# Ledger of designs, part 72: peptides against a protein of PDB entry 6TME

Target 1, 324 residues: chain A of PDB entry 6TME
Amino acid sequence: NRLKRAYIALQAWKKAFYSDPFNTAANWVGPDVCSYKGVFCAPALDDPSVLVVAGIDLNHADIAGYLPPELGLLTDVALFHVNSNRFCGVIPKSLSKLTLMYEFDVSNNRFVGPFPTVALSWPSLKFLDIRYNDFEGKLPPEIFDKDLDAIFLNNNRFESTIPETIGKSTASVVTFAHNKFSGCIPKTIGQMKNLNEIVFIGNNLSGCLPNEIGSLNNVTVFDASSNGFVGSLPSTLSGLANVEQMDFSYNKFTGFVTDNICKLPKLSNFTFSYNFFNGEAQSCVPGSSQEKQFDDTSNCLQNRPNQKSAKECLPVVSRPVDCS
Target 2, 324 residues: chain A of PDB entry 6TME as posed
Amino acid sequence: NRLKRAYIALQAWKKAFYSDPFNTAANWVGPDVCSYKGVFCAPALDDPSVLVVAGIDLNHADIFGYLPPELGLLTDVALFHVNSNRFCGVIPKSLSKLTLMYEFDVSNNRFVGPFPTVALSWPSLKFLDIRYNDFEGKLPPEIFDKDLDAIFLNNNRFESTIPETIGKSTASVVTFAHNKFSGCIPKTIGQMKNLNEIVFIGNNLSGCLPNEIGSLNNVTVFDASSNGFVGSLPSTLSGLANVEQMDFSYNKFTGFVTDNICKLPKLSNFTFSYNFFNGEAQSCVPGSSQEKQFDDTSNCLQNRPNQKSAKECLPVVSRPVDCS

## One batch from the design tools (peptide; aimed at target 1 S84 T175 A177 H178)

Design b2_p26_8_s4 (made by RFdiffusion4, then SolubleMPNN; from b2_p26_8, 14 letters changed)
Fold by OpenDDE base, seed 1:
Structure b2_p26_8_s4 (fold): chain B 324 residues (1-324), chain A 26 residues (1-26)
Amino acid sequence: as target 1 above (324 residues)
Amino acid sequence: SLEEEEKKRDEELDKEVKKKIEEMQK
């Protein structure tokens, strides 16, 4: 009996709660699991006459506890939303039995350990949100081989390089922000055919931006701020026909910010502050457009306010990085 | 007592859970 398995799983989970401030699990009593708060039943896909637990939504419950391995008994769950809790420990490997998993949101918790590789075992997964946790180590390259619509990895402890497999991703939104990623952005990034938003904020990324970024014709948000990027902005950025928000602030970029970038047709906000740019086109000057916002603060620009001193600029500007 | 009945139910549940975990590992 599928509901009996669900009952076992849910009762085991209730026992794994250390604190339930809103008494979310107060009605988690008895075999009628479909009446449980945050538990949603639906007809089984293989037998419409059978009712199964198809979804969990415990979002914003502030529950302290862990995910017990007995959750692997919830084999009919397609939606698992437990964000904004205080769940700790690791994602159980037993969740590999949840072969119908479609949306997995464990964001804003206290999960630790390596990337939850169990997510790679779900053939139908479309949405993965693991942001605002303490996941660490390398990102598995295989994550980008998944047919995901969104990949939220931000605010974790991930390290190492961005996998070159990123170019295989079909995701429209990918966040790497506020991790410990290092190395260069892979050149394969230009192959992300469905990409709308990508965020690299607050990592240890370095090197030159790949020219292939300019192939991201559908990107509306590109944020690479607060990294260690060097060299000039790629001239191929003129290909970002749909970019609205672009941020390169708090890097080590040099060279000239061109008209071709600042005149992008959909560009609404372009921040390139806190770099070592030594020139900008008139179209890049803050206040030059009513439709576009620019920030050129703290660069090496001549005749602009709030720039770095010559003493700070000269050592960097005199040694341009060749990205060719 | 109600507490003893709850304890027995919990013990039975734990037994069933362990059995199911063992089955899943096979």
Scores: peptide ipSAE 0.043, ipTM 0.530, DockQ to the pose 0.017
OpenDDE base, seeds 2, 3, 4, 5: peptide ipSAE 0.032, 0.031, 0.006, 0.029; ipTM 0.509, 0.470, 0.317, 0.526

## One batch from the design tools (peptide; aimed at target 1 L79 S84 D105 N108)

Design b2_p27_1 (made by RFdiffusion4)
Pose (drawn by RFdiffusion4):
Structure b2_p27_1 (pose): chain A 324 residues (1-324), chain P 27 residues (1-27)
Amino acid sequence: as target 2 above (324 residues)
Amino acid sequence: NHTITESTVEKELRTKHANEVTSAYNH
């Protein structure tokens, strides 16, 4: 009995609800699971006459609990939204039985430990949001082999390198912000298809920017701020024909900012503050344009306000890194 | 809990997937 399996799974889950501030599971009684709040039923994909539990949505319920293995009985679920709860512990391995999983959002919870590799077992997965948890350790490179449209990893404790496999991703949006990733951005980044937005804010990345970034001609947001990148901006960045938001602030970049970048057609907000740039094109000057917003604070630029001192600048400016 | 701001691309993808899944189940 199909809905009985859903009943057992949801009752096992209610048992694990330690605190439900909004009494969200108050009506989770009896066998009519489709009437349970946050449970969404629909016709079976292969038979419109059969009723199935196809979605779970408890966004913003603030429920403290954990996900028991019995949730593996919800075999028809394709949508799982639990943003802003207090669900703790790990994602049960039994969730690999949810073979129709398409969008999985566990953002802003209390999950901990290694990357939830059960997500790699779902053949139809398109949206994976694990941001704002306590996941840690290495990132499974094979994650970029799945045909994910969106990968949100920001605000965890992930460490080590960006996988070389990143160029295989078909994702339109990828976020790595606020982890402890280290090392270089892989040269394969130029092979990412469909990429529109990539956010690296606040990691421990270094090395020079790969010239292959310039191949991302559909990117609208490229944010590499608050890392440790060195070298000059690659001249290949003129290939970012669609970039609208570009932020390289808080790095160790040196050299010139040219109009090759500052005159990009759709570029509207270009922040390169808190680096070691010693020259900039006139078109790159903040306050100079009514359409484009620039920010050059704390660089090594003559005749500009709030720059670094000459004392701090000369050691770094006179010793540029050979990107080799 | 944190207040999470979604991007334009993220909003579009969510809307697209909601429509596709709704259509798949409603035949």

Design b2_p27_1_s1 (made by RFdiffusion4, then SolubleMPNN; from b2_p27_1, 18 letters changed)
Fold by OpenDDE base, seed 2:
Structure b2_p27_1_s1 (fold): chain B 324 residues (1-324), chain A 27 residues (1-27)
Amino acid sequence: as target 1 above (324 residues)
Amino acid sequence: MKEIKYSKTELELREKLRKELEALYSG
């Protein structure tokens, strides 16, 4: 019965293909769905004597088409990986029936519409990858209430602010890069206890960096480049004991880059170029360390090469934003 | 369609999750 439903779903999906350049679905014929390329079966969790479709892997198949509602019949699927295709349209709400969903990867496709809220309905979801699509609108705050380990949102069309609920996230990797997020980074960010990598690159974020960033003890990658952040770097950044890659470039930061930041023990790359910093500690100077790489290009630093002109610096440096 | 780059953390996480899922089905 379950495999029959799967057959119906998979045949509907095949019919929804506009192009299958690698003939991935060529063998999608007949009732033996477990033999289908990219379809993986396993014993059902509720009845080990029953074989069910547990996973789909069509990664890199370059398939053009859409996801039909009949995919909701794949109720036993825990792994759904269809990245690097040309699927378009929206994620069907019928996928809410896939209550075992564990890893959902639809990245690098042509999906459109708002955030796929169906992802919020999956109680066991651990991995969400929707990057490199055309999803738009606001990010639902409930996404960070999920027990997700990874959240990839980069390279979409998301707008509005980052939800305050971000602090509730247990994810080790979160990407916001290359969207249209605006506003400040929530102060609750410091509560992300499992965070290893967070990327804010290329948004419209602004305001001062919250001091609470310094509480992210497990962070190895922190990239806030290409935004509109202002003020000084928080002194609490000295608390980033495990940060290896840190990038604040292409913002509007001012003030002094301190020893406490540049001497972070695991720091290997610190880029703070294209800002309005008017001073830096000796430990921050490029070439000052053999183990660390720094970039201080295009700031308002004295006695350093490739800095902004006085004309460019004066109006900004003379009116520093007080983040207190 | 763009090339996806995976970080070390991401790769490790994916592996961990895969193992967890396998354990779930075997248990």
Scores: peptide ipSAE 0.456, ipTM 0.904, DockQ to the pose 0.820
OpenDDE base, seeds 1, 3, 4, 5: peptide ipSAE 0.291, 0.328, 0.079, 0.294; ipTM 0.862, 0.863, 0.749, 0.864

Design b2_p27_1_s2 (made by RFdiffusion4, then SolubleMPNN; from b2_p27_1, 17 letters changed)
Fold by OpenDDE base, seed 2:
Structure b2_p27_1_s2 (fold): chain B 324 residues (1-324), chain A 27 residues (1-27)
Amino acid sequence: as target 1 above (324 residues)
Amino acid sequence: SRKIVLSKTELELRKKLKEELEALYNG
């Protein structure tokens, strides 16, 4: 009996709670699991006459505890949302039995360990949110081979380089922000044809931006701020026909910010402050447009306010990195 | 608990996915 298995799983989970400040699991008593707070039942896909646990939603319950292996008995679950809790430990490998997993949100918890590779075993997964945890190590290249619509990885402890397989991703939103990623952005990034938003904020990324970024025709948000990027902005950025928000601040960019970039048709906000740019087109000057906002603060621009000193600029500007 | 800020795109995507799932089970 599927509901009996679910009962075993849910009772095991309740026992794994260290704290339930809102008494969310207070009614988790008895065999009627479909009445449990945060548990949602639906007809089974293979037999509509059978009721199964199809979803879990414990968002914002502030529950402290861990995920026990018995959760693998919830084989009919397609939605698993447990964000904004205090769950710790690792994601159980037994969750590989949840072959119908469609949305997996464990964000804003205290999970640790390597990337939860069990997520790669789910054939129908479309949404993955593991942000605001303490996951560490390398990002498995296979994550981008999955047919995911969204990948949220920000605010973790991931290290190493971004896999070249990123170009295979069909995701519309990908966040890398506030990790410890290093190396260059792969040239394959330009192959992400469905990409709308990508965020690299606050990593240890370096090198030149690949020209292939300009191939991201559907991108509306591109944020590469707070990294170690060098060289000039690629001229191919003029191809970003739909970009609305672009941020390159807090890097080590040099060269000239061109008119072709600042006049992008959908551009509403372009921040390139805290770099070493030595020139900008008139269209890039803050206040030059009522429709667009620019920030050129703390560069090496002539005749602009709030720029770096000559002493700070000269060593960098005189030795520009050639990205060609 | 820490507040999670969602982008417009994220909210729309989540809504669509949930609707699709509901259709699978209830349709």
Scores: peptide ipSAE 0.025, ipTM 0.636, DockQ to the pose 0.858
OpenDDE base, seeds 1, 3, 4, 5: peptide ipSAE 0.018, 0.018, 0.017, 0.019; ipTM 0.571, 0.570, 0.567, 0.583; seed 4 fails the geometry check

Design b2_p27_1_s3 (made by RFdiffusion4, then SolubleMPNN; from b2_p27_1, 17 letters changed)
Fold by OpenDDE base, seed 3:
Structure b2_p27_1_s3 (fold): chain B 324 residues (1-324), chain A 27 residues (1-27)
Amino acid sequence: as target 1 above (324 residues)
Amino acid sequence: SKKIILSKTEKELREKLEKELSELYSG
């Protein structure tokens, strides 16, 4: 019965293919779905004597098509990998029936519409990758209530603010890069207890960086480049004991870049170029260390090469934003 | 090819998940 349902689902999906350049679904014929290329079977969790479709892997198949609602019949699927295809449309709500979903990767496709809220219905979801699509609208705050190990949202069309619930996330990696997020980074960010890498690159984020960033003791990568952040760097950044890669470039930061930041013990690369910093400690000067790389290009620093003109600097530096 | 943001943690996580996948499918 379960394999019959899977057969119906997979045949419906095959019919939804507009193009299959590598003939991936060429052998998708007959009732033996476990022999289908990219389809993986395993013993059912509730009955080891029953074989079920447990996984789909169609990565890099360059398939054009859409996800039909019949995919909801694949109720035993725990792993769904279809990245690097040309699937379009929306993620079917019928996938809510896939209650065993553990890893969902639809990255590098042509999906559109709002955030696929069906992902929120999966109680056991640990990995969500929807990057490199055209998802749009607000990010549901509930996404961070889930016990996810990784959340990849980069290169979409998400907008509005980052939910304050971000502090509840247990994810080690979160990417917001190359969207249209706006507003401030929530102060609750410091509560992300398992965070290792967070990327905000290329959004419309603004305001002051919250002091609570300094509470991210496990973070190794922090990239907030290409936004509209203002004010001084929080002094609490000295608490980032494990940060290796840090990028604040292409913002509107002002003030002084301190020793406490540049001397962070694990810091390997610190880029703060294309801002309005008017001073830096000696430890921040590019070339000052063999172990650390710095970039201070295009700031308002004195006695440094490749800085902004006085004309560019004066209007901004003379009116610093107070973040206190 | 899949475009990625370079992440050390991501690589480790994926390796772990792939291992789990392999174990799941080996039955």
Scores: peptide ipSAE 0.021, ipTM 0.607, DockQ to the pose 0.560
OpenDDE base, seeds 1, 2, 4, 5: peptide ipSAE 0.019, 0.000, 0.015, 0.017; ipTM 0.577, 0.295, 0.555, 0.547; seed 1 fails the geometry check

Design b2_p27_2 (made by RFdiffusion4)
Pose (drawn by RFdiffusion4):
Structure b2_p27_2 (pose): chain A 324 residues (1-324), chain P 27 residues (1-27)
Amino acid sequence: as target 2 above (324 residues)
Amino acid sequence: AAATKAAEDAATAARNATVLANYLASR
């Protein structure tokens, strides 16, 4: 009995609810699971006459609990939204039985430990949001082999390198912000298809920017701020024909900012503050344009306000890194 | 930081509500 399996799964889950501030599971009684709050039923994909539990949505319920193995019984679920709860512990391995999983959002919870590799087992997975948890350790490189449209990893404790496999991703949006990733951005980044937005804010990345970034001609947001990048901006960045937001602030970049970048057509907000740039094109000057917003604070630029001191600048400015 | 996080959470909830509605309607 199909809905009985859903009943057992949801009752096992309610048992694990230690605190439900909004009494969200108050009506989770009896066998009519489709009437349970946050449970969404629909016709079976292969038979419109059969009723199935196809979605779970408890966004913002602020429920403290954990996900028991019995949730593996919800075999028809394709949507799972639990943003902003207090669900703790790990994602049960049994969730590999949810073979129709399409969008999985466990953002802003209390999950911990290694990357939830059960997500790699779902053949139809398109949206994976694990941001704002306590996941840690290495990132499974094979995650970029899945045909994910969106990958949200920001605000965890992931460590080590960006996988070389990143160029295989078909994602339109990828966030790595606020982890402890280290090393260089892989040269394969230029092979990412469909990429519109990529956010690296606040990691421990270094090395020079790969020239292959310039191949990302559909990117609208490229934010590499608050890392440790060195070298000059690659001249290949003129290929970012669609970039609208570009932020390289808080790095160790040196050299010139040219109009090759500052005159990009759709570029509206270009922040390169807190680096070691010693020259900039006139068109790159903040306050100079009514359409484009620039920010050059704390660089090594003559005749500009709030720059670094000459004392701090000369050691770094006179010793540029050979990107080789 | 807290304000940005709260705005993102609201935005995620709003998006998910649209995704759920569209999914159910297609069914």

Design b2_p27_2_s1 (made by RFdiffusion4, then SolubleMPNN; from b2_p27_2, 18 letters changed)
Fold by OpenDDE base, seed 1:
Structure b2_p27_2_s1 (fold): chain B 324 residues (1-324), chain A 27 residues (1-27)
Amino acid sequence: as target 1 above (324 residues)
Amino acid sequence: DEEKIKEEEKKLAERNKKLLEEFLASR
């Protein structure tokens, strides 16, 4: 009996709650699991005459606890949303039995350990949100081989390089922000055919931006701020026909910010402050357009306010990085 | 075999999408 298995799982989970401030699980009593708060039943995909637990929604319940291995008994769950809780520990490998998993949101919790590789075992996964946790280590390259619509990894402890497999991703939104990623952005990034938004904020990324970024025709948001990028902005950025928000602030970029970048047709906000740019086109000057916002603060620009001193600029500007 | 798997995965994805819609509607 599938509902009996669900009952076992849910009761085990209730026992794993250390604190339930909103008494979310107060009605988690008895065999009628479909009446449980945050538990949603639907007809089974293989037998429409049978009701199964198809979804969990405990978002914003502020529950403290852990995910017990018995959750692997919820084999019919396609939606698992438990964000904004205080769940700790690791994601149980027993969740590999949840082969129908479609959306997995464990964001804003206290999960630890390596990337939850169990997510890679779900063939139909489309949405993965593990942001705002304490996941650490390397990102498995296989994550980008999955047909995900969105990949939220931000605000964790991931480190090492971004896998070259990123180019295989079909995701429209990918967030790497506020981790410990290092190295260069892979050149394969230009192969992300469905990419709309990508965020690299607040990592240890370095090197030159790959020219292949300019191939991201569908990108509307590109944020690479607060890293260690060097060199000039790729001229190929002129190919970002749909970019609306672009941020390169708080890096070590040098060179000239070109007219072709600042005149991108959909560009509404371009921030390149806190770098070492030594020139900009007139179209890049803040206030030059009513339709576009620019920030050129704290660069090495001549005749602009709020720039770095010559003492700060000269050592960097005099030794430009060749990205060719 | 790979094509069949892809087709089955697509079918499953569509089923899951429907389930998602129903789930959201039930909230």
Scores: peptide ipSAE 0.017, ipTM 0.424, DockQ to the pose 0.072
OpenDDE base, seeds 2, 3, 4, 5: peptide ipSAE 0.017, 0.008, 0.013, 0.013; ipTM 0.409, 0.435, 0.399, 0.457; seeds 3, 5 fail the geometry check

Design b2_p27_2_s2 (made by RFdiffusion4, then SolubleMPNN; from b2_p27_2, 18 letters changed)
Fold by OpenDDE base, seed 2:
Structure b2_p27_2_s2 (fold): chain B 324 residues (1-324), chain A 27 residues (1-27)
Amino acid sequence: as target 1 above (324 residues)
Amino acid sequence: MEEEREKEDEELAEKNKKRLEEFLASR
């Protein structure tokens, strides 16, 4: 019965293909769905004597088409990996029936519409990758209430602010890069106790960096480049004991880059170029360390090469934003 | 940008393949 439902779903999906350049679905013929390329069967969790479709892997198949509602019949699927295809349209609401969903990867496709809220209905979801699509609108706050290990949102059309619920996330990796997020980074960010990597690149984020960033003791990668951040770097950044890669480039930061930041024990690369910093500690100067790489290009630093003109610096440096 | 995307997707695809195999083997 379960494999018959899977057969109906997979045949409906094959019919929804506009192009299959690698003939991935060429062997999708007959009732033996477990022999289908990219379809993986396993014993059912409720009855080990019953074989069910537990996984789909169509990564890099370059398939053009859409996801039909009949995919909701794949009720035993825990892994759904269809990245690097040309699937279009929306994620079907019928996927709410896939209550065993553990990993969902639809990255690098042509999906459109709002955030796929069906992902919020999956109680066991641990991995969510929707990057490199055309998803738009607001990020639902509830995404961070889920026990996710990784959240990839980069290269979409998401707008509005980052939800305050971010502090509830148990994710080790979160990417916001190349969206249209605006507003401040929530102060609750410091509560992300399991965070290793966070990327904000290329958004419309603004305001001062929250002091609570310094509470991210396990973070190894922190990239806030290409935004509209203002003010000084928080002194609490000295608390980033495990940070290896840090990027604040292409913002509107002012003030002094302090010794306690540049001497972070695990820091290997610190880029703070294309800002309005008016001073830096000697430990921040490029070439001052053999173990650390710094970039101070295009700031308002004295006696450094490749800095902004006094004409460009003076209006900004003379009116620093107070973040206190 | 496209080359970077392809590289990221390839790396992720390999990770996902391993995860899938491990997950299926554990059931």
Scores: peptide ipSAE 0.066, ipTM 0.720, DockQ to the pose 0.850
OpenDDE base, seeds 1, 3, 4, 5: peptide ipSAE 0.024, 0.045, 0.026, 0.053; ipTM 0.663, 0.691, 0.580, 0.717; seed 3 fails the geometry check

Design b2_p27_2_s3 (made by RFdiffusion4, then SolubleMPNN; from b2_p27_2, 19 letters changed)
Fold by OpenDDE base, seed 2:
Parts: C-alpha cells; structure tokens; sequence
Structure b2_p27_2_s3 (fold): chain B 324 residues (1-324), chain A 27 residues (1-27)
C-alpha cells in the first residue's frame, strides 16, 4: 500500500519533469520504487516489516520541472534533498502529509512565492535549506519556533523585518544573506544559545546593533556586512569569546573601534572597512598582529591609507548616531 | 559569489549524503 502510493507520487513527479539531462529518472519504471535512482527505502518506523520510501536525493540532477501535489503521497519521507535542480513553481501544500520530514533541502532551484509555510507543519524538521530560490514576502515568525539545527534563507527575495522570535531559535547556523530584510536586528538575538554562524550580508538592515549580540558566546562567524547599520559598535561585542570571523564592512558605522573587540581571543579575521569609523585602537590596525587579519579600508581614520576624504567623512562623523 | 555557491553546494551535498546514509542505517 505505502509503496503503491509512492509509485503514484514518483510517476506523477516524473511526468512533471520538463528536462532530465542526466536521465536520472530513466529507471523510474515499474512498481519497484526502491530501485529508482535517488529513491531510498527503509523499514517503516511503525512497522519494521514494511519497506517504505524514506528518502529522496536528487541533488545536482539539473532536472527542470515542478513539484506535483501527488508528492504528498510520499508520507514516509524523512529526507528530501533536491538541491541544484531547476524545479519551479511553489512547494505543494500537500507535503504537509509528510509528517516525518526531518531534512528539507530545495536550495538552488527556481521556486517562487511566499515562504513555504508547509515547512512549519512538519513537527520533526531539523534542517531547512531554501536558499538560492525566488521566495518572497515576509519570513513567518513561526520558523524560529521550530527546533531547527540549520536555517538557510540566503539568496531569496524575502522582505520585511527579521522576526523577534529569532531568539527562540536553537539553530547553530542561520543565513539571511542576500535578501531584502529591513529594520533592526531584534534584541532577542542574544537568546540564540546554540548559534555558531549567523550571516546578514547584503540586506537593508538598519539601526544600531543590539548590545545583546555580545551574549552570543558560541558564535564563530558573525557577518553583518553590506547593510545600513549605524552608530558605534556595541562594547558588549567583547563577549564574543569564540568569534573567529567578523565582518561589519559596507555599513554606516561611526565611532571608535576598541581594543576589546580587536583583542577577542579567537578572532582571526575582522573586517570593518567601508564605514565611517573615526578611530581605531592599535590592536585593530592591519598588520599589528600575525595571528589576526584586519581591514580598516575606506573609513575616516587618520594616518591610515585608503580612507575616505574629509568631504565624505565630515557630514557623517560630525553627526554620529547615539545608540544609547 | 558563484564560486562560493558551488563550494557550499558541494559541502552540502557531501553532508547530505552522510546524513542520509546514517539515517538509513539507523532504521
């Protein structure tokens, strides 16, 4: 019965292929779906004597097509990896029937529409990768209520603010990069207790950095480059005991880059170029350390190379944003 | 960016394969 449903689903999917350049679905013939390329069977969790389709891996198949609603018949699928294809359209709501979904990777495709809210319906979801698509609109706040280990949202068309619920996330990796997110980083960010890597690159984020960033003790990568952030760097950034890579470049930051930041114990790369910083500690100067790399290019620093002109600096530096 | 993407894709593909294998073996 379950394999028959899987057969119906997989045949419907094959029919939904516009192009299969590697003939990935060439052997998708007959009822033995467990022999299908990219289809993986395992014993059912509720009955080990029953074989079910537990996983799909069509990564890098360059398949053009769409996801038909019949995929909702794959009710035993826990792993769905179809990255690096040319699938288009929307994620079918019928996938809500895949209640065992554990990892969902549809990255590097041509999916469109709003955030696939069906992902919120999966109670056991741990990995969500929807990056490199054309998803648009607001990010639902409920995404961070999910017990996800990783959330990849980068390279989409998401807009609006980052939800305050971000602080509830248990994810170790979260990417927002290359979207159109706006507003401030929520103060609740400091509550992300398991966070290792967070990337905000290339959005329309603005305002002051919240002091609560300094509570992210496990962060190894913090990239906030290419945004509209203003004010001084929070002094609480000295709390980032494990940060290795930090990037604040291409913002509108002002003030002084302190020793407390540049002397972070695990800091290997700190880029604060293309801002309006008017001073830096000696420990922040490029070449001051053999173990740390700094970039102070295109700021308002005195006696440093490759700085902005006084004409560019004066209007901004003379009117620093007070973040207090 | 494209080179970065490709590297990330390769890493992800490798990790996904490992997770899939582990998941299937655990059942």
Amino acid sequence: as target 1 above (324 residues)
Amino acid sequence: EEEKRKKEEEELAKEAKERLAKFLASR
Scores: peptide ipSAE 0.027, ipTM 0.637, DockQ to the pose 0.832
OpenDDE base, seeds 1, 3, 4, 5: peptide ipSAE 0.023, 0.025, 0.025, 0.024; ipTM 0.588, 0.647, 0.604, 0.680; seeds 1, 4 fail the geometry check

Design b2_p27_2_s4 (made by RFdiffusion4, then SolubleMPNN; from b2_p27_2, 19 letters changed)
Fold by OpenDDE base, seed 1:
Structure b2_p27_2_s4 (fold): chain B 324 residues (1-324), chain A 27 residues (1-27)
Amino acid sequence: as target 1 above (324 residues)
Amino acid sequence: EEEKIKEELEKLAEENKKRLEEFLASR
């Protein structure tokens, strides 16, 4: 019986709770698992006459505990939302049995270990949120081979480079922010045909921005702030016809910020502060437009307020990085 | 216990569909 298996799983999970401040699992008693708070049943896809556990929602329950391997018995679960808890440990490999997994949200927990590769085993996964955890190590390249709508990786401990396979992603939103990613942004980024928002904030990324960024025609948000990027902004950024929010602040960029970038038709906010830019077009000057907001603070610009000293600028500006 | 669980499960109705719909709508 499928509900019997669910009962075993859910009772094992309840036993794995160390703290349940809101008494979320207080009614997790007896065989009627479909009455359990946060447990949702639906007719099985293979047999509409059979009721199965199709969804879990324990969002914002502040539950401390871990995910026991018995959760692999929840084979009919398509929606698994347990964000904003205090679950610790690793994501059980037994979850590979949840072949119907469609949305997986374990964000804002205390999960550790490498990237949960079990997520790669789910053929129908569309939404993956693992942000605000302690996942570490290399991001598996295969994550971008999946047909995901959104990939939330921010606020973890991921290291190494961003995989070249990123260009294969069909995701509209991808967040890398606040990890330990290093190296260059792959040139394949320009192949992300459905990309709307990409965030690289607060990593150890470096090198030149690839020209291929300019091919991201659907991008509305591009944030590469708080990294180690060098060189000039690619002239191809003029191709970002739909960009609204762009942030390159807190890097080591040099060169001239051009009209072609600052006059992007949908641009509302462009922050390029805390770099080593030595020139900007008039269209980039803060206050030059009522429709656009700019921040040019702490660069090497002449005749602008709040710039770096000549002593700080000269060593960097005099040795521009060639990105060609 | 297993037999009791089975018996109770067999008595359960499909009333939970509405809760799932609510879940999906609340996301």
Scores: peptide ipSAE 0.035, ipTM 0.477, DockQ to the pose 0.028
OpenDDE base, seeds 2, 3, 4, 5: peptide ipSAE 0.014, 0.028, 0.015, 0.031; ipTM 0.383, 0.440, 0.376, 0.447

